# Ledger of designs, part 113: peptides against a protein of PDB entry 3VA4

Target 1, 107 residues: chain A of PDB entry 3VA4
Amino acid sequence: EPIGQLRLFSGTHGPERDFPLYLGKNVVGRSPDCSVALPFPSISKQHAVIEISAWNKAPILQDCGSLNGTQIVKPPRVLPPGVSHRLRDQELILFADFPCQYHRLDV

## One batch from the design tools (peptide; made by RFdiffusion4, then SolubleMPNN)

Design b2_p27_7_s4 (from b2_p27_7, 23 letters changed)
Fold by OpenDDE base, seed 3:
Structure b2_p27_7_s4 (fold): chain B 107 residues (1-107), chain A 27 residues (1-27)
Amino acid sequence: as target 1 above (107 residues)
Amino acid sequence: SEKEKLEELKKKEEELLKLEEELEKLK
């Protein structure tokens, strides 16, 4: 069962979409094989990864050396490749120019 | 260099991560 959720807000690409997040590594990328598949040209094949070690621990987000980057919205900052960022519930993230939000689910 | 800067940022980020965890425990 999913422990978290990544919401892709609606935009020029289309309607809002929700992606379930599970224990382990959840890859975000353009490749259809990714846990969070974002089929957009500006997204790298393997753009970033959200790793969840345990249900009671905050997920860790890392950019995988993406072309157009991964950013945290509040406070604003670009994540250097391979740098670990602890995600807070309801945290806003930009994968390239696509705004998303992480949500912790009740298990 | 870019490589040196990246390594520096990684170290700072790891420290920040630890501090955030500690602050959470203190609340």
Scores: peptide ipSAE 0.123, ipTM 0.597, DockQ to the pose 0.021
Fold by OpenDDE base, seed 2:
Formats: C-alpha cells, structure tokens, sequence
Structure b2_p27_7_s4 (fold): chain B 107 residues (1-107), chain A 27 residues (1-27)
C-alpha cells in the first residue's frame, strides 16, 4: 500500500498525474523504469530519489546530480546533489521546471 | 573547494534532519 503520493501538477505537458510512493527508494526520472516516471526531455534519466524508511517518518528527497536540478519552492532553494531534504506534507517541489507536490497518505 | 563545501552542506543537512525528527517526536 502507498504511504505517500507525488502529484505532478497539470501544465503544458498535460493533465495532473499522481504517483504512489512506497517504502524504500522511489526514483524520480525520465526513465520508464523509475517509480515516478516523468517522460520529459528536461528530466534526467535518474533525476532524484524520494526515500521512505518508515510509514511514520518523513520522506527524504535527494537530487541525483540532475542536469536541470531539484528545487524546493517555499522557501525557494536549490538542492545540491546528494543533500538530504526532509519532505513535509504538502511540500512543493520543482524537478527541472515541473512543479510537483508531496502528500502524506493515511495508513 | 567546491567539493569540500558540498560535503559540509551534506553534513549540515543531515544534522538538520536529525533535529527535525526529534522535534516531531515532541509533538
């Protein structure tokens, strides 16, 4: 069962999409093998990772050395590669230029 | 160097992470 959700907001790319997040590593990237597959040119094959170690712990977001970066929207901050960022519920994230939002699900 | 700065940032971020987890336990 999913513990979290990553929402890709609607935009020029198309409609909104929701991706379930599970325990372990949830890779965000352009590769179709990624658990959060964002098939867009500006997204790196393996762009970032959201790791969930436990259902009662906040997920950890890390950029994987992506070309176009991973950013927190509020307050604005670019994540250096490999730096751990604790995700808060409803946190807004930019993968390259794609706005997303993390949502904690009830278990 | 840039490499050293990045490692410093990683350490600070991990420290922050620990503090945030501790704060959550107090709620």
Amino acid sequence: as target 1 above (107 residues)
Amino acid sequence: SEKEKLEELKKKEEELLKLEEELEKLK
Scores: peptide ipSAE 0.133, ipTM 0.616, DockQ to the pose 0.021
Fold by OpenDDE base, seed 1:
Structure b2_p27_7_s4 (fold): chain B 107 residues (1-107), chain A 27 residues (1-27)
Amino acid sequence: as target 1 above (107 residues)
Amino acid sequence: SEKEKLEELKKKEEELLKLEEELEKLK
């Protein structure tokens, strides 16, 4: 059962998509093998990782040294590679130029 | 209780995250 959800907002790329997040590492990237597969040229094959621990359902987001970066929207912040960021519910994230939103599921 | 332990672990995790960020800033 998913613990969280990452929503990719609709845009020029297509319609909105929701990705379930589970315990452990949820890799965000262009590779189709990623848990959160964002098949777009500006997304790195392994762009970022969202890790969810058993003792804290709030995910930890890390950029994996992506080409076009990972950013928090509010407050604005570019995430340096490997730096942990605790995601808050409803937090808005930019993977490259793709806006997403994390949603904590009530489970 | 399990609930208390969970809250304690969450607090510790927050501390770890802050430390990681601080270490990165010191580079």
Scores: peptide ipSAE 0.015, ipTM 0.362, DockQ to the pose 0.019
Fold by OpenDDE base, seed 4:
Structure b2_p27_7_s4 (fold): chain B 107 residues (1-107), chain A 27 residues (1-27)
Amino acid sequence: as target 1 above (107 residues)
Amino acid sequence: SEKEKLEELKKKEEELLKLEEELEKLK
């Protein structure tokens, strides 16, 4: 069962898409092997990781040294590679220039 | 709405891009 959801907003790339997030590591990246596969050139093969634990269901987001970065919108900041960021429900994220939103599922 | 969120995000995106550029210059 998914613990969270990452929503990719619609854009020039296409329609809105929702990606389920599970316990453990959810890799965000261009590679089709990623849990959150964003098949776009500006996304790194392994761009970022969202890790969710059973005891702390608030996800930890880390950039994996991506080329075009991972950013938090409010307050605006770029995530340095490997630095942990605790995601809040409904938090808005930029993977490269792709706007996304994290949603905590009530399970 | 998600549309409003997207619009807000796009506005913030420019600020983030500028920040990203500044950080890159410092590297």
Scores: peptide ipSAE 0.023, ipTM 0.478, DockQ to the pose 0.063; fails the geometry check

Design b2_p27_8_s1 (from b2_p27_8, 17 letters changed)
Fold by OpenDDE base, seed 4:
Structure b2_p27_8_s1 (fold): chain B 107 residues (1-107), chain A 27 residues (1-27)
Amino acid sequence: as target 1 above (107 residues)
Amino acid sequence: MEARREEEARERERRRAEEAREAAAAA
């Protein structure tokens, strides 16, 4: 069962999309093999990773050295590659310029 | 009652998306 959800907000690319997040590594990227597949040119093939452990259901977000970066909206900051960021429920994230939101599921 | 709650939720999501887009534009 999914532990969390990553929402890609609607935009010029199309409607809103929700991606389930599971225990382990959830790769965010342009590659179709990614758990969170964002098939957009500005997204790196492997852009970021959201890792969820069994003992800590709060996801850890890391940028994978993406070209256009991974940013937290509040407080605004670009994530240095490989530096862990613990996601808070309802946190807003930018993968390149694509606005997303993490949501913790009640499971 | 549910319809109102859903509408309010959609409005919150819209505002959050706009905020994130504004942040992206400012970067």
Scores: peptide ipSAE 0.168, ipTM 0.681, DockQ to the pose 0.022
Fold by OpenDDE base, seed 1:
Structure b2_p27_8_s1 (fold): chain B 107 residues (1-107), chain A 27 residues (1-27)
Amino acid sequence: as target 1 above (107 residues)
Amino acid sequence: MEARREEEARERERRRAEEAREAAAAA
């Protein structure tokens, strides 16, 4: 069962998409085998990872040394590669220039 | 050829970061 969800907001790329997040590592990237597959050129093959260690723990976001970066929107912060960021519920994230939102599911 | 087109696309998308950030902030 998914513990969280990552929403990719609608944009020029198309409509909104929701990606379930599970226990363990949820890779965000352009590669089709990523948990959060974002098939866009500005997204690195393995761009970032959202790791959920337990259902009652906040996910940890790390940039994987992506070309165009991973950013927290509020407050604005570019995540250095490999640095852990604990995601807050409803947190807004930019993968490259793609706005996303994490939210915890009712589990 | 594909690699170059991909690079150009990455550059175009990267330039929209501020717009996307603003849009996200409003969501």
Scores: peptide ipSAE 0.167, ipTM 0.688, DockQ to the pose 0.042
Fold by OpenDDE base, seed 2:
Structure b2_p27_8_s1 (fold): chain B 107 residues (1-107), chain A 27 residues (1-27)
Amino acid sequence: as target 1 above (107 residues)
Amino acid sequence: MEARREEEARERERRRAEEAREAAAAA
């Protein structure tokens, strides 16, 4: 059962897409094996990870040493590789230049 | 009442998406 959702907003790449997030590690990356597969050249094969340890805890986002970075939108903050960031509900994230939003699901 | 709340939620989401796109364009 999904605990959260990552939304990729629509853009030049195509329509909006929603990715379910589960307990454990949800890898964001260009590789098709990723839980959140973003098949774009500017996304690293393994770009970032969203780890959910429990349904009642905020997910942890970490950049995996991506080429083009992971950024929190508001307030603006580039995430250093491997540094944990607690995701707030409805938080806006940039993977490279792709805008996304985390949403906590009611479970 | 429900319809209004849903509309307001959609408007909030649209605004957040626009904010994210603006940040992406500025990056």
Scores: peptide ipSAE 0.175, ipTM 0.673, DockQ to the pose 0.022; fails the geometry check
Fold by OpenDDE base, seed 5:
Structure b2_p27_8_s1 (fold): chain B 107 residues (1-107), chain A 27 residues (1-27)
Amino acid sequence: as target 1 above (107 residues)
Amino acid sequence: MEARREEEARERERRRAEEAREAAAAA
């Protein structure tokens, strides 16, 4: 059962997409076998990871040394590779320049 | 070369996403 959701907002790349997030490591990347597969050239094959250790804990976001980076919108912050960032509900994230939003699901 | 086409595609995608990035920053 999904515990969270990552929304990719609509844009020139196409329509909005929602990705379920589960317990464990949810890899964000261009590789088709990623949990959050973003098939765009500016996304690294292994771009970032969202790790959920428990349903009642905030997920941890880490950049995996991506080419075009991972950023938090509010407050603005570029995530250094491998540094843990605790995600807040409704948090806005940029993978490269793709705006996304994390949402905690009620389960 | 495949590498060149991939680089050009990355640059195009970055440019296309810039407007969305600006909108996200202003949200």
Scores: peptide ipSAE 0.146, ipTM 0.670, DockQ to the pose 0.041; fails the geometry check

Design b2_p27_8_s2 (from b2_p27_8, 17 letters changed)
Fold by OpenDDE base, seed 4:
Structure b2_p27_8_s2 (fold): chain B 107 residues (1-107), chain A 27 residues (1-27)
Amino acid sequence: as target 1 above (107 residues)
Amino acid sequence: SEAERRRLEEERRRRREEERREAEAAA
């Protein structure tokens, strides 16, 4: 069962979408085989990864050297490639120019 | 009640819209 959720807010690309997050690596990217598939030109094939461990359900977000970057909204900062960021519940993330929100599920 | 459910849904929608705008403004 999913441990978390990544919400893609609605925009010019279309309606809001929710992606389940599981234990292990959840790849965010343009490739259709990604756990979080964002089929948009500004998203890299493998853009970022959200990793969730069994002992710590707080996800770790890393940018994978994406072209257009991964940004945390509060406080605003671009994540350097490969640098681990621990996601907080309700945290807002920009993958390129696409606003998303992480939500921890009660499980 | 149904009225309370509607109010909660409206509040949640409003909050998500505000969060989206904040995220978009940070881009």
Scores: peptide ipSAE 0.028, ipTM 0.572, DockQ to the pose 0.018
Fold by OpenDDE base, seed 1:
Structure b2_p27_8_s2 (fold): chain B 107 residues (1-107), chain A 27 residues (1-27)
Amino acid sequence: as target 1 above (107 residues)
Amino acid sequence: SEAERRRLEEERRRRREEERREAEAAA
């Protein structure tokens, strides 16, 4: 059962996409075997990771040394590689230039 | 009611559109 969701907003790439997030490490990247597969050239093969350690804890987002970076929208912040960021519900995230939103599911 | 559901769905859509624009503006 998914405990969270990452939403990729609609854009030039196509329609909105929702990716389920589970306990453990959810890799965000261009590689098709990623938990959150974003098949776009500007996304690194392994771009970032969303780690969910428990259902009652905020997920941790880390950039994996991506080429085009990972950013938090509000407050604006570029995430240094490997630095943990605790995600808030409804958090807006940029992977490269792709806007996404984390949503906690009511399990 | 159907009207209430519609209003709620429209509000959710508007919110998502605003959030998208906010995120896009930050890119």
Scores: peptide ipSAE 0.482, ipTM 0.820, DockQ to the pose 0.019
Fold by OpenDDE base, seed 3:
Structure b2_p27_8_s2 (fold): chain B 107 residues (1-107), chain A 27 residues (1-27)
Amino acid sequence: as target 1 above (107 residues)
Amino acid sequence: SEAERRRLEEERRRRREEERREAEAAA
């Protein structure tokens, strides 16, 4: 059962897509075997990771040393590689230039 | 009611569009 969701907003790449997030490590990247597979050239093969340790704890987002970076939109912040960021519900994230939103699900 | 559901769906759509534009402006 998914505990969270990552929404990729619609854009030049195509329509909106929703990715389920589960307990453990959810890898964001261009590789098709990633939990959140973003098949775009500007996304690194393993770009970032969203780790969920428990359903009642905030997920941790880390950039994995991506080429084009991971950013929090509000307040604006570029995430240094390997530095933990606690995700808030409805938080807006940029993976490279792709706008996304984290949503906590009520399970 | 059906009318209330439609209004809620329209509001959610508008919010998502604003959030999308905010994130795109930051890119």
Scores: peptide ipSAE 0.420, ipTM 0.793, DockQ to the pose 0.018
Fold by OpenDDE base, seed 2:
Structure b2_p27_8_s2 (fold): chain B 107 residues (1-107), chain A 27 residues (1-27)
Amino acid sequence: as target 1 above (107 residues)
Amino acid sequence: SEAERRRLEEERRRRREEERREAEAAA
């Protein structure tokens, strides 16, 4: 059962998509084998990782040295590669130029 | 009520659209 969700907002790429997040490492990237597969040229094959250690703990987001970066929207911040960021519920994230939102599911 | 549900859904939709715009403006 998923304990979180990453929403990709609708845009020029297409409609909104929701990706389930599970315990462990949820890789965000262009590669089709990623947990969060974003098949877009500006996304790195392995762009970032959302690691969830427990259902009652905030996920940790890390950029994996992506070409076009990972950014937190509010407050604005570019994440240095490998630096841990604790995700807040409803937090807005940019993977390259793709707006996303993390949502904690009620389990 | 169904009317209350619809209002809540509309509010949620509006919030999501605002959140999207905020994220897009930061890109």
Scores: peptide ipSAE 0.172, ipTM 0.646, DockQ to the pose 0.018

Design b2_p27_8_s3 (from b2_p27_8, 18 letters changed)
Fold by OpenDDE base, seed 2:
Structure b2_p27_8_s3 (fold): chain B 107 residues (1-107), chain A 27 residues (1-27)
Amino acid sequence: as target 1 above (107 residues)
Amino acid sequence: MEAEEERKREEMRRRREEERREAEAAA
């Protein structure tokens, strides 16, 4: 069962999309075999990873050396590649120019 | 643990350089 969700907000690309997140590594990227597949040119093939080690622990977000970066919105922060960021519930994330939101599911 | 994290950061920096090269080749 999914223990988290990543929401891609609606925009010029189309409607909102929700991606389930599971225990382990959830890769965010343009590649279609990514857990969170964002098929957009500005997204790297393997852009970032959301790693969930346990259902009761905050997920860890890491940029995987993306070209156009990964950012936290509030407070504003560009994530250096490979540096761990602990996600808070309702965290707003920019993958390149695509706004997303993480939220924890009640399991 | 710190050495492993440093290695990972270096790997991801190298990956970014690769992504840049691929993007330049595709342009």
Scores: peptide ipSAE 0.417, ipTM 0.845, DockQ to the pose 0.759
Fold by OpenDDE base, seed 3:
Structure b2_p27_8_s3 (fold): chain B 107 residues (1-107), chain A 27 residues (1-27)
Amino acid sequence: as target 1 above (107 residues)
Amino acid sequence: MEAEEERKREEMRRRREEERREAEAAA
C-alpha cells in the first residue's frame, strides 16, 4: 500500500494526476520506468527522488541534477542537486515548471 | 557523512551537465 502521494496539479498538460509513493526510493522523471513518470520535455529523465524510510518519518526529497531544477514553493527555495530536503505534509514542489504537492497518507 | 554528501552533490552536478548536452544534441 502507498504511504504517500504526489499530486500533479492540472495545467496545460491536462488534468490533475495523483501518484502513489511507497517505502524506498520513488524516482520522479521523464523516463517511463520512474515511479512518478512525468512525460514532459522540461522534466529530466531522472529529475528527483523522494525517499521514504518509514511511514512515521518525513520523506527526503533530492534533486538528481535536473536541467530545469526542483524548488520548494513556500518559502521559495531552489534545491541544490543532491541536497536532502525533508518534506512536510502538504508541501508544494515545483519540478521544472510543474507544480506538485506531497501528501502523507493516513494508513 | 559530509564527504559523502559532497560526492553526491558533485555527481548530480555532472549529471546535470550530461542532461544539458543530451538536450542540445537532440534539438
Scores: peptide ipSAE 0.406, ipTM 0.841, DockQ to the pose 0.753
Fold by OpenDDE base, seed 4:
Structure b2_p27_8_s3 (fold): chain B 107 residues (1-107), chain A 27 residues (1-27)
Amino acid sequence: as target 1 above (107 residues)
Amino acid sequence: MEAEEERKREEMRRRREEERREAEAAA
């Protein structure tokens, strides 16, 4: 059962897509084997990771040394590589230029 | 803990440089 969701908003790339998030590491990246596969040139092969533990359902987001960065939208903040950011429900994230939203599922 | 975080940061900086090099080579 997914315990979270990452929503990629609709844009020039196409329609909205929802990615389930599970316990452990959910890799965000251009590589097709990523849990959150974003097949776009501006996304790094392994761009970021969203890690969810059993005892702390609030995910930890880390940039994995992406070329075009990972940002929190409100308040605006560029995440330094390898620095942990605890995601809040409904938090808006930019992976490169792609806006996404984290949603905590009620499970 | 601080040492582990710094190692992770260094690894991620290195990875970013690799990504940049790959992007430059592909262009």
Scores: peptide ipSAE 0.396, ipTM 0.838, DockQ to the pose 0.767
Fold by OpenDDE base, seed 5:
Structure b2_p27_8_s3 (fold): chain B 107 residues (1-107), chain A 27 residues (1-27)
Amino acid sequence: as target 1 above (107 residues)
Amino acid sequence: MEAEEERKREEMRRRREEERREAEAAA
């Protein structure tokens, strides 16, 4: 059962999409085998990773050496590759130019 | 732990350079 969710907001690419997040590594990328598959040219094949160690702990976001970057929106921060960022509930994230939101699920 | 994190950072920096070269070659 998923313990988190990543929401891709609607935009020129299409409607909103929700991706379940599970314990372990949830890879974000353009490759179709990614847990969070974002099939857009500006997204790297393996763009970032959201690692969840437990349902009651904040997930860790890391950029995987993406071309167009991973950013936290508020407050604004570009994540250096491989640096751990603890995600807050309702955290707004940019993968390249695609706005997303993390939220924990009540399980 | 710091050495492991730095190794990971270096790997991700190398990956970014590879992504850039691939994008340049495809353009």
Scores: peptide ipSAE 0.420, ipTM 0.846, DockQ to the pose 0.769

Design b2_p27_8_s4 (from b2_p27_8, 18 letters changed)
Fold by OpenDDE base, seed 5:
Structure b2_p27_8_s4 (fold): chain B 107 residues (1-107), chain A 27 residues (1-27)
Amino acid sequence: as target 1 above (107 residues)
Amino acid sequence: MEEEEEELKRRMEEQREEERRRAEEAE
C-alpha cells in the first residue's frame, strides 16, 4: 500500500517507470538497494531522499550531495545538498537530467 | 562509477534545459 508515486518519464533510457513511495525514507539513487533505483551512471549511488512522515503530510525531498544535482522544475531551482523541500502534488523534479513527477496516492 | 558520472554530467549539462522544457510541457 504505497502512499505516493514517483514517475520517471520515458526517454533515451527506456519507457516510463513508476516507483511506489512508502512511509519513511525513500532513497533515490543508482544503488539497487534504493527504494527508487535509477540504474544510470549519471545518478549518484545515493542521490536524493524523499521522506514521508505521514499519509496526510507533504513529503520532504533532499539532495544527498549528488554529483549531477537535483532540481525543481517550477519554479526552476537547484536544491542545495541537505536543504529540505516540501513536495507538492504533481511536482516535477530533475534528478540529474532525468525528469520525474511526484504524485500522492489516495489511501 | 565516478568517471562515468563525470562524463554524463557534461552531457547532462548540455541537455538539462531540454529535459526541463519537456517536463514543463508535461505539467
Scores: peptide ipSAE 0.021, ipTM 0.506, DockQ to the pose 0.043
Fold by OpenDDE base, seed 1:
Structure b2_p27_8_s4 (fold): chain B 107 residues (1-107), chain A 27 residues (1-27)
Amino acid sequence: as target 1 above (107 residues)
Amino acid sequence: MEEEEEELKRRMEEQREEERRRAEEAE
């Protein structure tokens, strides 16, 4: 059962896509075997990771040393590689230039 | 800039709402 969701908003790349997030590490990246596969050139093969340790704890987002970075929109923040960021529900994230939103699912 | 970030957030939220609306209309 998914504990969260990462929504990739629609754009020039195509329609919106929703990715289920599970307990453990959810890798965001261009590689097709990533939990959140974003098959776009500007996304690193292993771009970032969303780690969910428990359903009642905020997920931890970390950039994995991506080329084009990971950003939080509000408050504005570029995530240094390996620095933990606790995701808030409905938080807006940029992976490179791709806008996404984290959503906590009710379980 | 705070204004730019708020605008980006607004646009993202608007897009989310539009996608949701389209999904609901397609049901």
Scores: peptide ipSAE 0.024, ipTM 0.515, DockQ to the pose 0.024
Fold by OpenDDE base, seed 2:
Structure b2_p27_8_s4 (fold): chain B 107 residues (1-107), chain A 27 residues (1-27)
Amino acid sequence: as target 1 above (107 residues)
Amino acid sequence: MEEEEEELKRRMEEQREEERRRAEEAE
């Protein structure tokens, strides 16, 4: 069962989309093989990864050396490639120019 | 729920614009 969710907010690209997050590595990227597939030119094929080790632990977000970057909105922080960031519930993320939000699911 | 999402989106857009401005000033 999913233990987290990544929401892509609505925008010029289209309507809102919710992506389930599972234990292990959830790859964010343009490639259709990604767990979180964002089929947009400004997204790298493998852009970032959200790794969830346990339901009771904060997920780890890492940028994978994306071209257009991964950013935390509050407080503002550009994520250097490969540097671990612990996601807080309701945390706002920019993958390139695409606004997203992480949500922890109650299980 | 929609109003909350719109507010969150607006906050992200404002932050993105500020970050862009800061990046331009740093060049």
Scores: peptide ipSAE 0.055, ipTM 0.574, DockQ to the pose 0.030
Fold by OpenDDE base, seed 3:
Structure b2_p27_8_s4 (fold): chain B 107 residues (1-107), chain A 27 residues (1-27)
Amino acid sequence: as target 1 above (107 residues)
Amino acid sequence: MEEEEEELKRRMEEQREEERRRAEEAE
């Protein structure tokens, strides 16, 4: 059962998509075998990772040395590669130029 | 829900453009 969700907002790429997040490492990337598969040229094959250690702990977001970066929207912050960022519920994220939102699920 | 999503998307696009501009000015 998923304990979180990553929403990709609608855009030029198509409609909104929701990706379930599970305990452990959820890889965000262009590769089709990623937990959050974003099949777009500006996304790195392995772009970022969302690690969830427990349902009652904030997930950790890390950029994996992506070409086009990972950013927090509010307050604005570019994530240096490998630096841990604790995700807040409803937090807005840019993977390259793709706007996303993290949502914690009640389990 | 769609209106809130559109406003949120717009704010993220504005931030992206500002960051691109700052990067270009730094080169």
Scores: peptide ipSAE 0.054, ipTM 0.571, DockQ to the pose 0.032

